# Peptides against a protein of PDB entry 3C2G, part 137

Target 1, 209 residues: chain A of PDB entry 3C2G
Amino acid sequence: IRTFDLLGLLLHDSDAIDGFVRSDGVGAITTVVQYPNNDLIRAGCKLLLQVSDAKALAKTPLENILPFLLRLIEIHPDDEVIYSGTGFLSNVVAHKQHVKDIAIRSNAIFLLHTIISKYPRLDELTDAPKRNRVCEIICNCLRTLNNFLMMWIPTPNGETKTAGPNEKQQVCKFIEIDILKKLMSCLSCEGMDTPGLLELRSTILRSFI

## One batch from the design tools (peptide; made by RFdiffusion4, then SolubleMPNN)

Design b2_p26_3_s4 (from b2_p26_3, 14 letters changed)
Fold by OpenDDE base, seed 2:
Structure b2_p26_3_s4 (fold): chain B 209 residues (1-209), chain A 26 residues (1-26)
Amino acid sequence: as target 1 above (209 residues)
Amino acid sequence: SSIFEEIEKLIKKYYEKYYPVPLSKI
């Protein structure tokens, strides 16, 4: 635990983070979080989140890392792990088609739906820290989904990938009334990027209605 | 554990790269 905290302090700038990622730091953390220690898993996932926007990740093989992280998020009930993991996912798939493809093949779309589905509505959460964390998790899921949807939006300069029928079906689950209610509840969360959340919602709706 | 040793090694590597003072002095 202290070790990840210390490492987090060292990773204070983009150059340090990129240096860490280039040195297989993400692989190293992924190895560490395989140990069945919740505090270690939490600390490791938090550190993954801290490096998740690193430019060096575009050159990092994620074929084994990403499926493992997705599985970890799936099986781990800890909100901090889910927050960090969904945050990592949302950042790592951004602008990286190959990473999006890995995530989608690893059933990420369904996992995102599962994560949102398991949380109560934010209006049912009386504890403000818990409510805010759940909101952040849902937003991370939506941001990740938006990053997937963006692949299927026609661009002026190229052949647009089409979502497969399975992917379309999985995304259609996000327009279910219970999911939409949870998403709408995030708009009332203080400190949230409400415009961004509305954009994400709009993208979801436009992609499948 | 071998895992903690690997992490300590990573910390040491990055610390020594970005800080002029060895970890042993902190």
Scores: peptide ipSAE 0.036, ipTM 0.367, DockQ to the pose 0.012; fails the geometry check
Fold by OpenDDE base, seed 3:
Structure b2_p26_3_s4 (fold): chain B 209 residues (1-209), chain A 26 residues (1-26)
Amino acid sequence: as target 1 above (209 residues)
Amino acid sequence: SSIFEEIEKLIKKYYEKYYPVPLSKI
């Protein structure tokens, strides 16, 4: 824990972060988190989140990184790992079509559904810190999903990619009543990005109409 | 370059605390 906190302190500005990323720092962290140590995994994923908006990531080959991170989030029950990992995913896919394609091929859509399915409704969580963390995780999942769906929305003036049949089936799982009830419970939570949820709702509706 | 070398040393030290195999061998 302390070592990655020190690393986070060294990565205090955008130039330091970009320098770290250009030097394969993301690859180095992903190698470290392959060891089955929960404290190491938590700290590594937190550091990944800290560098997840770096401009240098647009030039970083993520084909060997994203599948490992997605698998780590899938198998690790830890909210802090899931928070950091979904945060990383949501940032790294933003404005990067090639990264979205890697994530989708790596079963990211289904993973996002699995994560949301795992958590109870927010109104069932009495502990405020836990509720807030779960809320943040769900927001990260929804922001990531929105970034994927936006690729398939017809624009009046643009060629849009069509979602494959598997992707369509995976997206359809987000309109299941139990998932929708969980998403609606997020709208009542203080500190939730209500605009982002409403945008996703609009995007989902546009994808199914 | 200097910050990266420090980062690499810290990652290596942290990894070696929990895993006996050097990071360079994975």
Scores: peptide ipSAE 0.017, ipTM 0.315, DockQ to the pose 0.011
Fold by OpenDDE base, seed 5:
Structure b2_p26_3_s4 (fold): chain B 209 residues (1-209), chain A 26 residues (1-26)
Amino acid sequence: as target 1 above (209 residues)
Amino acid sequence: SSIFEEIEKLIKKYYEKYYPVPLSKI
């Protein structure tokens, strides 16, 4: 626990973070958070979030790391772990097609739906810290989904990927009325920042240009 | 894609109905 906090302080710039990632630092954290200790899991996932935008992750083999993290955020009850894990996922898939493909093969689209489904509407949460954390988790999920949807937008050069039947079915779950109500509740709450919804809208609009 | 069209249609249909927030915020 303290070691992860101290390591997080040393990872204060992009070069230090990239150096850590190149030395298999993400693999090392992933090994440590496999121990059944919630404080250790929380601290490790927080550190993963801190390094999740590293450029060196484009060269890191994530085939063993991503499925493990997806399973962790599926089953873990702690919102801080879910926040850190969904934050890591949303950052690590950004601009990396091979990472998106690993996540999708690991049923990430369905998992994002499951995570949103387990939380109440934000307007039903009276505790402001809890409401804010749930909003951030939902936004991380939507930002991740947006990154997947962008693969199916036509590019100016005429390159198009088509979603498979399974991906289409998984995406269609996000248009269920109960899910839509939860997503829209992010916008109805005063002081809520909803970047994930704004990004999703932007992606939809770009699909029609 | 049919997915984007369907999502857009549902957002437009339900957003203003259930949440009195301007669409400029979404």
Scores: peptide ipSAE 0.014, ipTM 0.384, DockQ to the pose 0.095
Fold by OpenDDE base, seed 4:
Structure b2_p26_3_s4 (fold): chain B 209 residues (1-209), chain A 26 residues (1-26)
Amino acid sequence: as target 1 above (209 residues)
Amino acid sequence: SSIFEEIEKLIKKYYEKYYPVPLSKI
């Protein structure tokens, strides 16, 4: 824990972060979090989140890293790991078609649905820190989904990737009434980007019309 | 490069604290 917090302090600017990523820092962290130590896993995933917007990630091979991280957040019953992992996923797939394809092939769409489904409605959470963390996780999942949906939106240039039938079926689960209720419950969370959530909701719903 | 070396040292030190097996053997 303390070591990764110190690493996070060293990674204070974009150049330091890019330097770390270029030197296979993401691979190093993912190797460390393979150990069955919850504190280590939590700290490593937090550090992954801190470097997840690095420009150098566009040139980093993620074929082995991303499936591993997806499996980690699938099996790990820790909100901090899930928060960091879904945050990393959301940032790393942004504007990167190749990374989106890796994530989708690794069953990311279904995983995002599973994560949202396992949490109670936010109005049922009495603990404010827990409620806010769950809201952030749901938002990370929905933002990641939006990044996937953007691949299948027709561009003005006529090149539209079509979602496969399996991907379409998995995406359709996000318009289930219980998922929509959870999305709406995020709008009641303090400190959330409510306009951004409304825009995201609209984009998701429009992808099905 | 200096920041990276410090990062590697910290990762290694943390790893050695929680797992006695070298990273190269996993």
Scores: peptide ipSAE 0.014, ipTM 0.296, DockQ to the pose 0.011; fails the geometry check

Design b2_p26_4_s2
Fold by OpenDDE base, seed 4:
Structure b2_p26_4_s2 (fold): chain B 209 residues (1-209), chain A 26 residues (1-26)
Amino acid sequence: as target 1 above (209 residues)
Amino acid sequence: SELDEIRERRKKLRKEEEEKEREERE
């Protein structure tokens, strides 16, 4: 625990972060967070989030890391873990088609749906810190989802990948009445990524229906 | 699987935490 905290304090410099990542720091964290210690898992996931935008990650194989992290988020219903994990996911999939593919194959779309579905409505959360954290999680999910969906949006150049039947089905779950109502209920919440939410809805309605 | 064991351990830990949080609220 103290080690991750110390690392978190030291990894404020981009070069240090890149150095850590190049030294398989992400793999090291993922190994450590396999231990069933909540504090360790929280600290490790937070550190993952901190390094998630590192340039060196572009050269880091994520084939083993992402499925693990997704599974971690799935099985560990801790807001801090989910926050860090979804944050990591959202950052690593950004502008990286290969990473998106890994995440999608690892059932990330469905997982994100599950995450959003499990949390209470933001307007029902009276505790501001909790509400803010949940809001951030939802925003991370939205960003990730939009990053996935852009793979299947026709580009002006006419080259687009087609979503497979399973992916399409998973995406369409986000326009089901219950989840849609929930997402729409978040629009009035402070800190919500309203543009991202509207983008998600619009993209699904235009391209997946 | 190792993942299943980890999952079970984490479920136990969460239950213990939820029980503690409940006791602290009482």
Scores: peptide ipSAE 0.020, ipTM 0.436, DockQ to the pose 0.016
Fold by OpenDDE base, seed 2:
Structure b2_p26_4_s2 (fold): chain B 209 residues (1-209), chain A 26 residues (1-26)
Amino acid sequence: as target 1 above (209 residues)
Amino acid sequence: SELDEIRERRKKLRKEEEEKEREERE
């Protein structure tokens, strides 16, 4: 734990982060967080988040890492783990079709739905730190989802991947009345990615219905 | 079952998180 904290303190510049990633730092974290220690898992996931936008990740195979992380998020109800994990996910899938595919194959869409569904409405959270963290988690989920949806939006060049039936079904779950009400209740919350939320809704309605 | 183990682990972790959240509020 202290080691991860120390590493986190050292990873303030892009070169250091890239160096860490190039040295298989992500793999190292993944190995460490396999131990059933919540503090260690938190620290490791936080470190993952810190390196999640590293340029060097483009050269790092995520085929083993991403499914593991998704599983970790699935089994850990820890807000910090969920925050870090969804943050990592959102960053690594950005502009990376291959990574999106890995995530989607690993049932990321459904997982994100589950995450959002599990948290209370933001307006029901009176504790500001908790509310803010949940808001951030939801924003991470929204960003990730929108990144996924972009795969299936027609480009001007006419090259479009078609969403599979399962993916389409999973995406459509986000416009079901219960989750939609929940998401809409977040629109007025400070810190909410309102544009992202509206984008998600709009994209689903326009392209997946 | 693996699912039961996961469920129990989740329960434990939720309790730990709730305890931590209480400590942070105090």
Scores: peptide ipSAE 0.013, ipTM 0.436, DockQ to the pose 0.018
Fold by OpenDDE base, seed 5:
Parts: C-alpha cells; structure tokens; sequence
Structure b2_p26_4_s2 (fold): chain B 209 residues (1-209), chain A 26 residues (1-26)
C-alpha cells in the first residue's frame, strides 16, 4: 500500500510514467493485486488508473492483464476499485485497436452492461459522494463502449470493420431504457465529461440509425 | 486455470466484505 502511494507521488510527469510502464510496472501491479487484500487491491488499481494513459502502454502486452482486470471489476464490491478499473480500461482501449480486440474477446461489452445495470438510478442515491462516484463509473463504462463502437462506424475511406453477430447483440443491450436513463442522468451530474457523453450519444445514433 | 483461481479468491473477498458491512450496520 505505502509503496503504491509513494509510486503515485513519484510518477508526476509523463516521462516518469513511461519509464515505469517500460519497466513492466503494470505487470508488477497486476501481480500484487492478485493477493486477497482489499487495501492492496484498491491502492494498486488506483495506481493503474494513474498510468493508464501512458504512451508506453501501446507497446505493452495486455493479453494477460486485461482479462484479469475485467474479472476483478466484475465481482469486486468496492466502488473505488470499480472506478479505477473501469477508468484504466477506458484509457487503455483508447486509440489502440489491438487492446480493444483483447477486451472484446474477453467479453468486455457484456461486462460493461452488467456493471452499469448493477447500480441504482442516480436519483435514488442520497449521498452525494457516492452518487458522483457511481456516475463516474458509469461514465467510464460508457466511454469504453464509445471506443468500441467507433471501430464499426464507416469512415470516408470505406474501410470499416464489421461487428460480429454476438458483439452486435451485446451492443444492442445498451439501448435498453434503463441504460439510456442512466446515460441521461450522468449528463446532469456536475464535473462529468459531458463532451464525452455527448460523443457517445452521437456514436450510438450513428451505430443504430 | 489461474483466472479461475483468482475469481474464486475474489468471490471469497466479496463475501467477507458483505459480512463486514452487515456487522457494521448492526
């Protein structure tokens, strides 16, 4: 725990973060968070989030890391772990096709739906800090979904990947009324990535209409 | 598999956390 906190303080610039990632820092954290200690898992996932946008991650093999993280955020009860994990996922899939492919093969689309579905409506949460954290988790999930959907949108250059039938079916679950209501509720939260949510809305419309 | 073992360990942690949360509410 203390080590992760110290590393978080030391990783204050992009060069330091890249250095950590190039030294297999993500693998090291992933190894440590496999131990059954919730404090360690929380601290480790927070550190993962802090390094999740590193340029060096484009060259890091994530074939073992992503499936592990997906299983962790599927079942872990701590919203802080879910927040960090979904934030990491959202950042690492951004602009990296090979990482998107690994995540999708690991049933990430369905998992994102499951995570969003397990939380109550934001208007039912009376505690503002908890409500904001849940909103952030949902936003992380939806941003990740947006990154997946963007692969299947026709580009002017005509080369579009086609989603498989299973992926299409899983994506269709996000147009459920309960999911749409949660998306709309997130747009009303202060401090949220409103431009990102609006982008997702646009992407959904382009994908289904 | 290693992933299955990790999953089972995390299920145990979840049960322990749920038990702790119940005890804190009583």
Amino acid sequence: as target 1 above (209 residues)
Amino acid sequence: SELDEIRERRKKLRKEEEEKEREERE
Scores: peptide ipSAE 0.012, ipTM 0.393, DockQ to the pose 0.016
Fold by OpenDDE base, seed 1:
Structure b2_p26_4_s2 (fold): chain B 209 residues (1-209), chain A 26 residues (1-26)
Amino acid sequence: as target 1 above (209 residues)
Amino acid sequence: SELDEIRERRKKLRKEEEEKEREERE
């Protein structure tokens, strides 16, 4: 725990972060979070989030790391772990087709639906810290989903990947009545990525229906 | 399975977290 705190203090410089990532720091963290210690898991996932935008990650194989993190988020009830994990996911898939493919093959679309579905409506959360954290998690999910959808949106250059039938079905789950009501309840919440939410809905309706 | 073991560990961790949260509220 203290080691991750120390690393968090030291990794404010981009060169230091890149050095950590190049030395398989992400792999080291994923090894540590295997232990059944909640504080250690929280600290490790937070550190993953802190290094998730590092340039060196473009050269780091994520084939083993990302599926593991997705499974961890799937089964761990901790909001801080889910926040950090979805934040990591959203950053690493940004503008990286190969990382998007790894995540999608690991059922990330369905997982993000599950994450959003498990939380109450934001307007029903009276505790401000809890509401803010849930809002941030949903924003991470939306950013990730929009990044996935970009793979299947027709570009002027005509080379568009076709979503498989399973992926299409999973994407369409986000416009079902229950999840849509939940997402719409977020529109009035402070800190919500309203443009991202509207983009998700619009893209699904235009390109997947 | 490995997944089942991880699930059981996560259930344990959640119970420990809930206990800690109760102690912090007392």
Scores: peptide ipSAE 0.023, ipTM 0.457, DockQ to the pose 0.017

Design b2_p26_4_s3
Fold by OpenDDE base, seed 3:
Structure b2_p26_4_s3 (fold): chain B 209 residues (1-209), chain A 26 residues (1-26)
Amino acid sequence: as target 1 above (209 residues)
Amino acid sequence: DELEEIKKRREELRKKRKEEEELKKE
């Protein structure tokens, strides 16, 4: 635990983060979070989130790491783990087609829906810290979805990937009234990436229109 | 315009939360 805290304090520099990632730091963290210690899992996932935007991740094989993380955030009860894991996912799929493909093959779209569906409406959460954390989790899920949907939007050059029938069906679940209400409730939360949520709304609309 | 409306709504919610927290401390 103290080691991850120390690493988190040292990894404020982009070059240090890239150095850590190049040294298979993500693999090392993933190994540590396999132990049944919630404090280690929490600290490790937080560190993953901190390095999730590293440029060196583009060269890191995520074929084994990403499916493991997806399984972890599917079953783990701690919102801090879910927050860190979904944050990691949203960042690593950004602008990386091969990572998006790994995530999609690992049933990430369905998982994102499951996570969002698991949480109550934000208006029902009276505890402000809990409400904010849940909102952040939902935002991370929706940001990840946005990154997936962007693959299937036609570019001006006419080259677009087509979503498979299963992916289309899974994406259609996000237009459920309950999911849309949760998205709208997140827009009302303080400290949220409002531009990002508005972009997602636009992307969802463009994907179904 | 939509961004300004969202900001206004957030500020209103912040004020309400602060009032609720003050009421819980009496």
Scores: peptide ipSAE 0.021, ipTM 0.534, DockQ to the pose 0.019
Fold by OpenDDE base, seed 4:
Structure b2_p26_4_s3 (fold): chain B 209 residues (1-209), chain A 26 residues (1-26)
Amino acid sequence: as target 1 above (209 residues)
Amino acid sequence: DELEEIKKRREELRKKRKEEEELKKE
């Protein structure tokens, strides 16, 4: 715990962050968070989020890291772990096709649906810190999902990947009535990525219905 | 974008450290 806090204090410089990532720092964190200690898992996932925008991650194989992180988020009920993990996921899939493919093969679309399904409506949360954290988690999920959906949108050059039948089915779960009600409750919340939510809705309606 | 927020927060922390280092040199 103290080591991760100290590392977090040192990793304010982009070169230091890149140095940490090049030294397999992400692999080291993922090894440490395998221990059944909630405080250690929280600190490790927070550090993952802090390095998730590192330029050196473009050269780091994520084939072993992403499936592990996705499983950790799936089984861990902690909002701080889910926040950090979804934040990491959203950052690493941005503009990286190979990372998107790894995440999708690791059932990330279904996991994002499960995360959104787990939380109550934002308008039902009276505790402001809790509501804000849940809002951030949902924003991370939406950003990640939008990044996945962009793979299947026709580019001006006519090259489009087609979503497989399983991926289409998983995306269609986001238009189920209970999920739609939850997502609609987010539109009135301060700090919500409203453009991202509207983009998601538009893309699903155009491409998957 | 969370990337932009993380970058912004890092830049703010970098500025604070520079200000603290400049204050220690006076």
Scores: peptide ipSAE 0.019, ipTM 0.499, DockQ to the pose 0.054; fails the geometry check
Fold by OpenDDE base, seed 2:
Structure b2_p26_4_s3 (fold): chain B 209 residues (1-209), chain A 26 residues (1-26)
Amino acid sequence: as target 1 above (209 residues)
Amino acid sequence: DELEEIKKRREELRKKRKEEEELKKE
């Protein structure tokens, strides 16, 4: 725990973060978070989030890491772990087609729906810190979904990837009224990526029209 | 326009919460 906190304090520089990632820092964290210690898992996932936008991750094999992380956030009860894990996922799939493919093969779309569905409506949460954290988790999930959906939207050149039948079915779950209400509730939360959520709304509309 | 409306709505909610917190201190 203390080691991860110390590392987090040192990893404020992008070059330092890239250096950590190049030294298999992500693999090291994933090894540590396999131990059944919630404090270690929390600290490790937070560190993963901190390095999740590192340029060096483009050269890091994620074939073993992503499936593990997805399983972790599927079962772990701690919202801080879910927040960090979904944030990591959202960042690593951004602009990386091969990472998107790994995530999708690992049932990420279904998992995102499961996570969003797990949490109550934001209006039912009276505790502001809890409400904000839940909103952030939902936003991370929805941002990840947006990144997946964008693969299947035609480019200006008319080229597009086609979603498989299973992926299409899983995506259809996100048009459920409960999910849409949660999306809209996130738009009303302060400190959220409102432009990103509006983009997702647009992407959803384009995907289902 | 929608983004500005969302920002305005957030600010209104923030003001209401602040007013409610001030009323609880009295």
Scores: peptide ipSAE 0.019, ipTM 0.487, DockQ to the pose 0.019
Fold by OpenDDE base, seed 1:
Structure b2_p26_4_s3 (fold): chain B 209 residues (1-209), chain A 26 residues (1-26)
Amino acid sequence: as target 1 above (209 residues)
Amino acid sequence: DELEEIKKRREELRKKRKEEEELKKE
């Protein structure tokens, strides 16, 4: 635990972060979080989040790491772990087609829906710290989903991949009434990317219905 | 109790991945 905190303090420089990632630091953290210790898991996932924007991750094989992380955030009860894990996911899939493909094959779209479904509407959360953390988790999920959707939107200059029927069906679940109510509850949350949320909804409605 | 559930689920996922890898080799 203290080791991850110390590493987090040392990894404020981009070159140091890249050096850590090039030395299979993500794999090392992933190994440590295999232990059934919530404090270690929390600290490890937080460190993953801290290095999730590293340029060196583009050269790091994530085929074994990402599916594991997805399964971790599927089952772990701690919101701090879910926050860190979804934050990591959203950052590593950004602008990386290969990583998106790994995540989608690992049922990430459905997992994002499951995570959002797990939490109540934000207006039902009276505790401000809890409400803010849940809002951040939902934002991470939506950012990740938007990154997936961009693969299937026709661009003037690019070949558009076709979403499979299962992926289309899973994307359509995000426009179900219960999910929409939860997403609408986020619009009043401080720090929410309201324009981004509305754009995501519009994208689903235009491209997947 | 929560830690044992996490441990159990991790082992189940490891088993499933091994089974999927073996099925891809056939």
Scores: peptide ipSAE 0.005, ipTM 0.354, DockQ to the pose 0.019

Design b2_p26_4_s4
Fold by OpenDDE base, seed 5:
Structure b2_p26_4_s4 (fold): chain B 209 residues (1-209), chain A 26 residues (1-26)
Amino acid sequence: as target 1 above (209 residues)
Amino acid sequence: DELREIRERRKKLLEEEKKKEEELKE
C-alpha cells in the first residue's frame, strides 16, 4: 500500500510514467491487486488511473490485464475501486483501436451498462461526496462508451467499421428509461463534463438512430 | 487535464516530504 503511494508520488511527469509503463509497471500492479486485500486493490487501481494516459500503453500488451480489470470492477463493492478502474478503462481505450477491440470482446459494453444500473439515481443520494463519486463513475462509463461508438461513426475517408449485431444490441440497452434518467441526473450535477455527455448522446443518435 | 493537475499536486507533496526529511536530519 505504502509502496503504491510512493510510486504515485514519483510518477509526477510523463517521462517517468512512460518509463514505469515500459518496465511493465501495469503488469506488476495487476499482479499485486490479485491478492484479496481491499486496501491494496484500492491503492493499485488508483495508481493504474494515474498512469492510464501514458503513451507507452499503446505498446503494452493488455490482453491479460484488461479482462482482469473488467472482472474486478464488475464485482468489487468499493466505489473508489470502481472509480479508478472505470477511469483507467476510459483513458486506456482512448485513441487505441486494438485496446477497444479487447475491451469489447471482453463484454465491456454490457459491463458499463451493469455498473450504471447498479447505482441509484443521483437525486436519491444525500451524501454529496458519495453523489459526486457516483457521478464520476457514470461519466467514466459514458466516456468509455463514447470511445467505443466513435469506431462506428463514418469518417470522411469512407472506411467505417460496422458494429456487430451483439454490440448494437448492447448499446441499445443504454436507451432504457432508467439509464436515461440517470444520465439526465448527471447533467444536472455541478462540475460534470456536460459537453462530454452531450457528445455521447449525439454519437448514440448518429450511430443507431 | 485532471491527471495533469494530480501530477502537479503530487510533485508539490514530494517536495514537501523531502523538505521534512531534511529538517528531521538537522
Scores: peptide ipSAE 0.064, ipTM 0.535, DockQ to the pose 0.034; fails the geometry check
Fold by OpenDDE base, seed 2:
Order: structure tokens, then C-alpha cells, then sequence
Structure b2_p26_4_s4 (fold): chain B 209 residues (1-209), chain A 26 residues (1-26)
């Protein structure tokens, strides 16, 4: 645990982060967090988040890492793990079609729906730290989802991938009344990615219905 | 701008870690 904290403190610049990633640092973290220790899992996921924007990740195979992380998030109720994990996911899928595909095949869309669904409405959270953390998690989910949806939006060049029927169904889950009510309750929350939320809703309504 | 958001997030993380490092040095 302290080792991960120390590593985090050493990763202050992009070059150091890239160096860590090139040295299979992500693989090392994923190996360590396989142990059933909550503190270790938290520390490891936090470190993953810290390196999640590394350029070197573009050259790192994520076929084994992403499914593992998604499973970890699925089974672990810890907000810090979920925050770090969704943050990692949101960053690694950014501008990387291949990584998006891996995540989607690993049922990421459904998982993100589950994550959002499990949390109470933000307006029901009176504890500010908890509310803020949940808000951040939801923002991570929204950003990830919007990134997924971008794959299926026509580009100016006319080339578009079509969402499969399963993906379309999973995406449409986000416009069901219950989740919409929850998401709409977030609009007034400080720190919420309101543009992202509106984008998600708009994109689904325009392109998936 | 997604890249901007990533950068801002990274900046925040770095600031938090720097603060933590400073606290550990005290």
C-alpha cells in the first residue's frame, strides 16, 4: 500500500508516467490488486487513475486489463475503487477505438448503467464528501458513455460504425424513466458534467431511437 | 473538449499528490 502511495508521489510528470507504463506498470498494478485486500485495491486503482492518461497506454495491450478492471468495479462496493476505476476507464477509452471496443465487449455499457443505478440521487446525499464522490463517479460514467456513443455517430466523412443490437439495447437503458429521473436530478448539482449529461441524452434520443 | 478535461483531471490529481507530499514532509 505504501509502495503505491510512494509511486504515486513519484509520478509527477508525463515522462515518468509514460516510463512506468512502458515498464508494464499497469500490468504490475493489476497483478497486485488481485489480492483480496481492500486497501491494496484502493491504492492500486488510484494509481491506475493517475496513469490513465499516459500516452504510452496507446501501445499497451488492454485486452486483459480492462475486463479485469470492469469485473473489479462490478464486484467491489467501494466508492474509491469505483471512482478510480471509472476514471481510468474514461481516460483510456478516449480517442481510442480499439479500447472502446474492448470495453464494450466486456459489457462496460451495462456496468456503467448499474453503477449509476445503484447510487442514490445526489440531492438525497447530505454528506458533501460522499455527494461529491458520487458526482465524480457519475461524471466518469457519462464521459465514458459519450465516448462510446461517438463511435456510432456519423463523422463528417460519412464513415460510421453501427451499434450492434445488444449495444443499442444497452444504450437505450439510459433513457428509461427511472435512470433519467436520477440523471436529471444531477443537473443542479455542483460539479456535475451537465454538458456531458445533456449530450448523452441528446445523442441517444437522436441517434439510437 | 475531452482532452482538456483529461488534462484538468490530471492537473487536479497532481496537485493533490503534491499537497500530500508536502504534508508528509512536515
Amino acid sequence: as target 1 above (209 residues)
Amino acid sequence: DELREIRERRKKLLEEEKKKEEELKE
Scores: peptide ipSAE 0.022, ipTM 0.496, DockQ to the pose 0.091
Fold by OpenDDE base, seed 1:
Structure b2_p26_4_s4 (fold): chain B 209 residues (1-209), chain A 26 residues (1-26)
Amino acid sequence: as target 1 above (209 residues)
Amino acid sequence: DELREIRERRKKLLEEEKKKEEELKE
C-alpha cells in the first residue's frame, strides 16, 4: 500500500510515468492486485488510473492486462476500484484502435452496461460523496462507450469498420427503457458529462438503428 | 460459477475491512 502511494508521488511527470510503463509497471500492478487485499487492490487501481494516459501505453501489450482489469471491475464491490478501473479503461482506449478491439472482444460493452445498471438512479442517492463517485463512474463508462462507437461511425475521410451483430446488439441495449431512465437521471447531476451522454444517445439512434 | 465465488469472496473482504475501519474510529 505504502509503496503504491510512494510511486504515485513519484509519478507526477510524464517522463517518469512513461519510464514506469516501459518497465512493465502496469503488469506489475496487475500482479499485485490479484492478491485478496482490498487496500492493495484500491491502491493498485488508483495507480493504474494515474498512469492511464501515458504515451508508453501505446507500445505496451495489453492483451492479457486489459481482460484481467475488466474481470476485476466486473466483480469487485468497491466503488473506488470501479472508478479507477473504468477511468483506466476510458483513457487507455482513447485514440487506440487496437486497444478498443481488445476491450470489445473481452465483452467491455456489456460490462459497461452492467456497471451502469447496477447503480441506482443518481437522484435516489442522497449521500453527496457517493452520488459524485457514481456520477464519475458513469462518466467514465460514457467516455469509453463513445470511444468504441466512433469506430463504427462513417467518416468522410476514412474506412468505417462495421460492428458485428453481437456488438450492435450490445450497443442497442443502451437505448432500452430501463437503462435510458437511469441515464436520464444523470442529466441533473452536478459534474455529469452531459455532452457525452447526448453524444452516446445520438450516435446509437443515428447509426445503430 | 468461478466469477460468483470471486465476487462473494471480495464482498466479504470489503465488509471485513469496513468493520475494521469502524472499530478504529471507536
Scores: peptide ipSAE 0.000, ipTM 0.288, DockQ to the pose 0.017
Fold by OpenDDE base, seed 4:
Structure b2_p26_4_s4 (fold): chain B 209 residues (1-209), chain A 26 residues (1-26)
Amino acid sequence: as target 1 above (209 residues)
Amino acid sequence: DELREIRERRKKLLEEEKKKEEELKE
């Protein structure tokens, strides 16, 4: 725990972050978070989030890291782990088609649906710190989902990947009545990515129905 | 881009804190 805290203090410099990533720091963290210690898992996932925008990640194979992280988020009912993990996911998939493909093959779309579905309505959360954290998690999910959907939006240059039948089915789950009600309940919450929410809904309705 | 901005802000805050600590030692 102290080691991750110390690393977190050192990782305020972009060069230090890149150096850590180039030295397989992400792999080291993923090894450490395999131990059944909640504090260690939290600290490790937070460190992953801190390095998630490193330029060196573009050269780092994520084929083993992403499936592991997605599984960790799936099985660990900890808001801090989910926050850090979804934050990491949202950053690493940005502008990286190959990383998006790895995440999607690892059932990331369905996982994000599960995450949003398990949380209560934001307007029902009276504890401000809890509400803010859940809001951030949902925003991370929305950003990730929109990044996925961008792969299947026709570009003027005519080369569009078509979503497979399984991906289409997973995306269509976000227009089911229960999740729509939950997402709509978030629109009035301070700190919500309202543009991202509207983009998600609009894209699904236009391209997947 | 958001994390970069957060890092830059944190770096600035740390520099300001260091500057305050140096000013308190004079």
Scores: peptide ipSAE 0.034, ipTM 0.502, DockQ to the pose 0.041

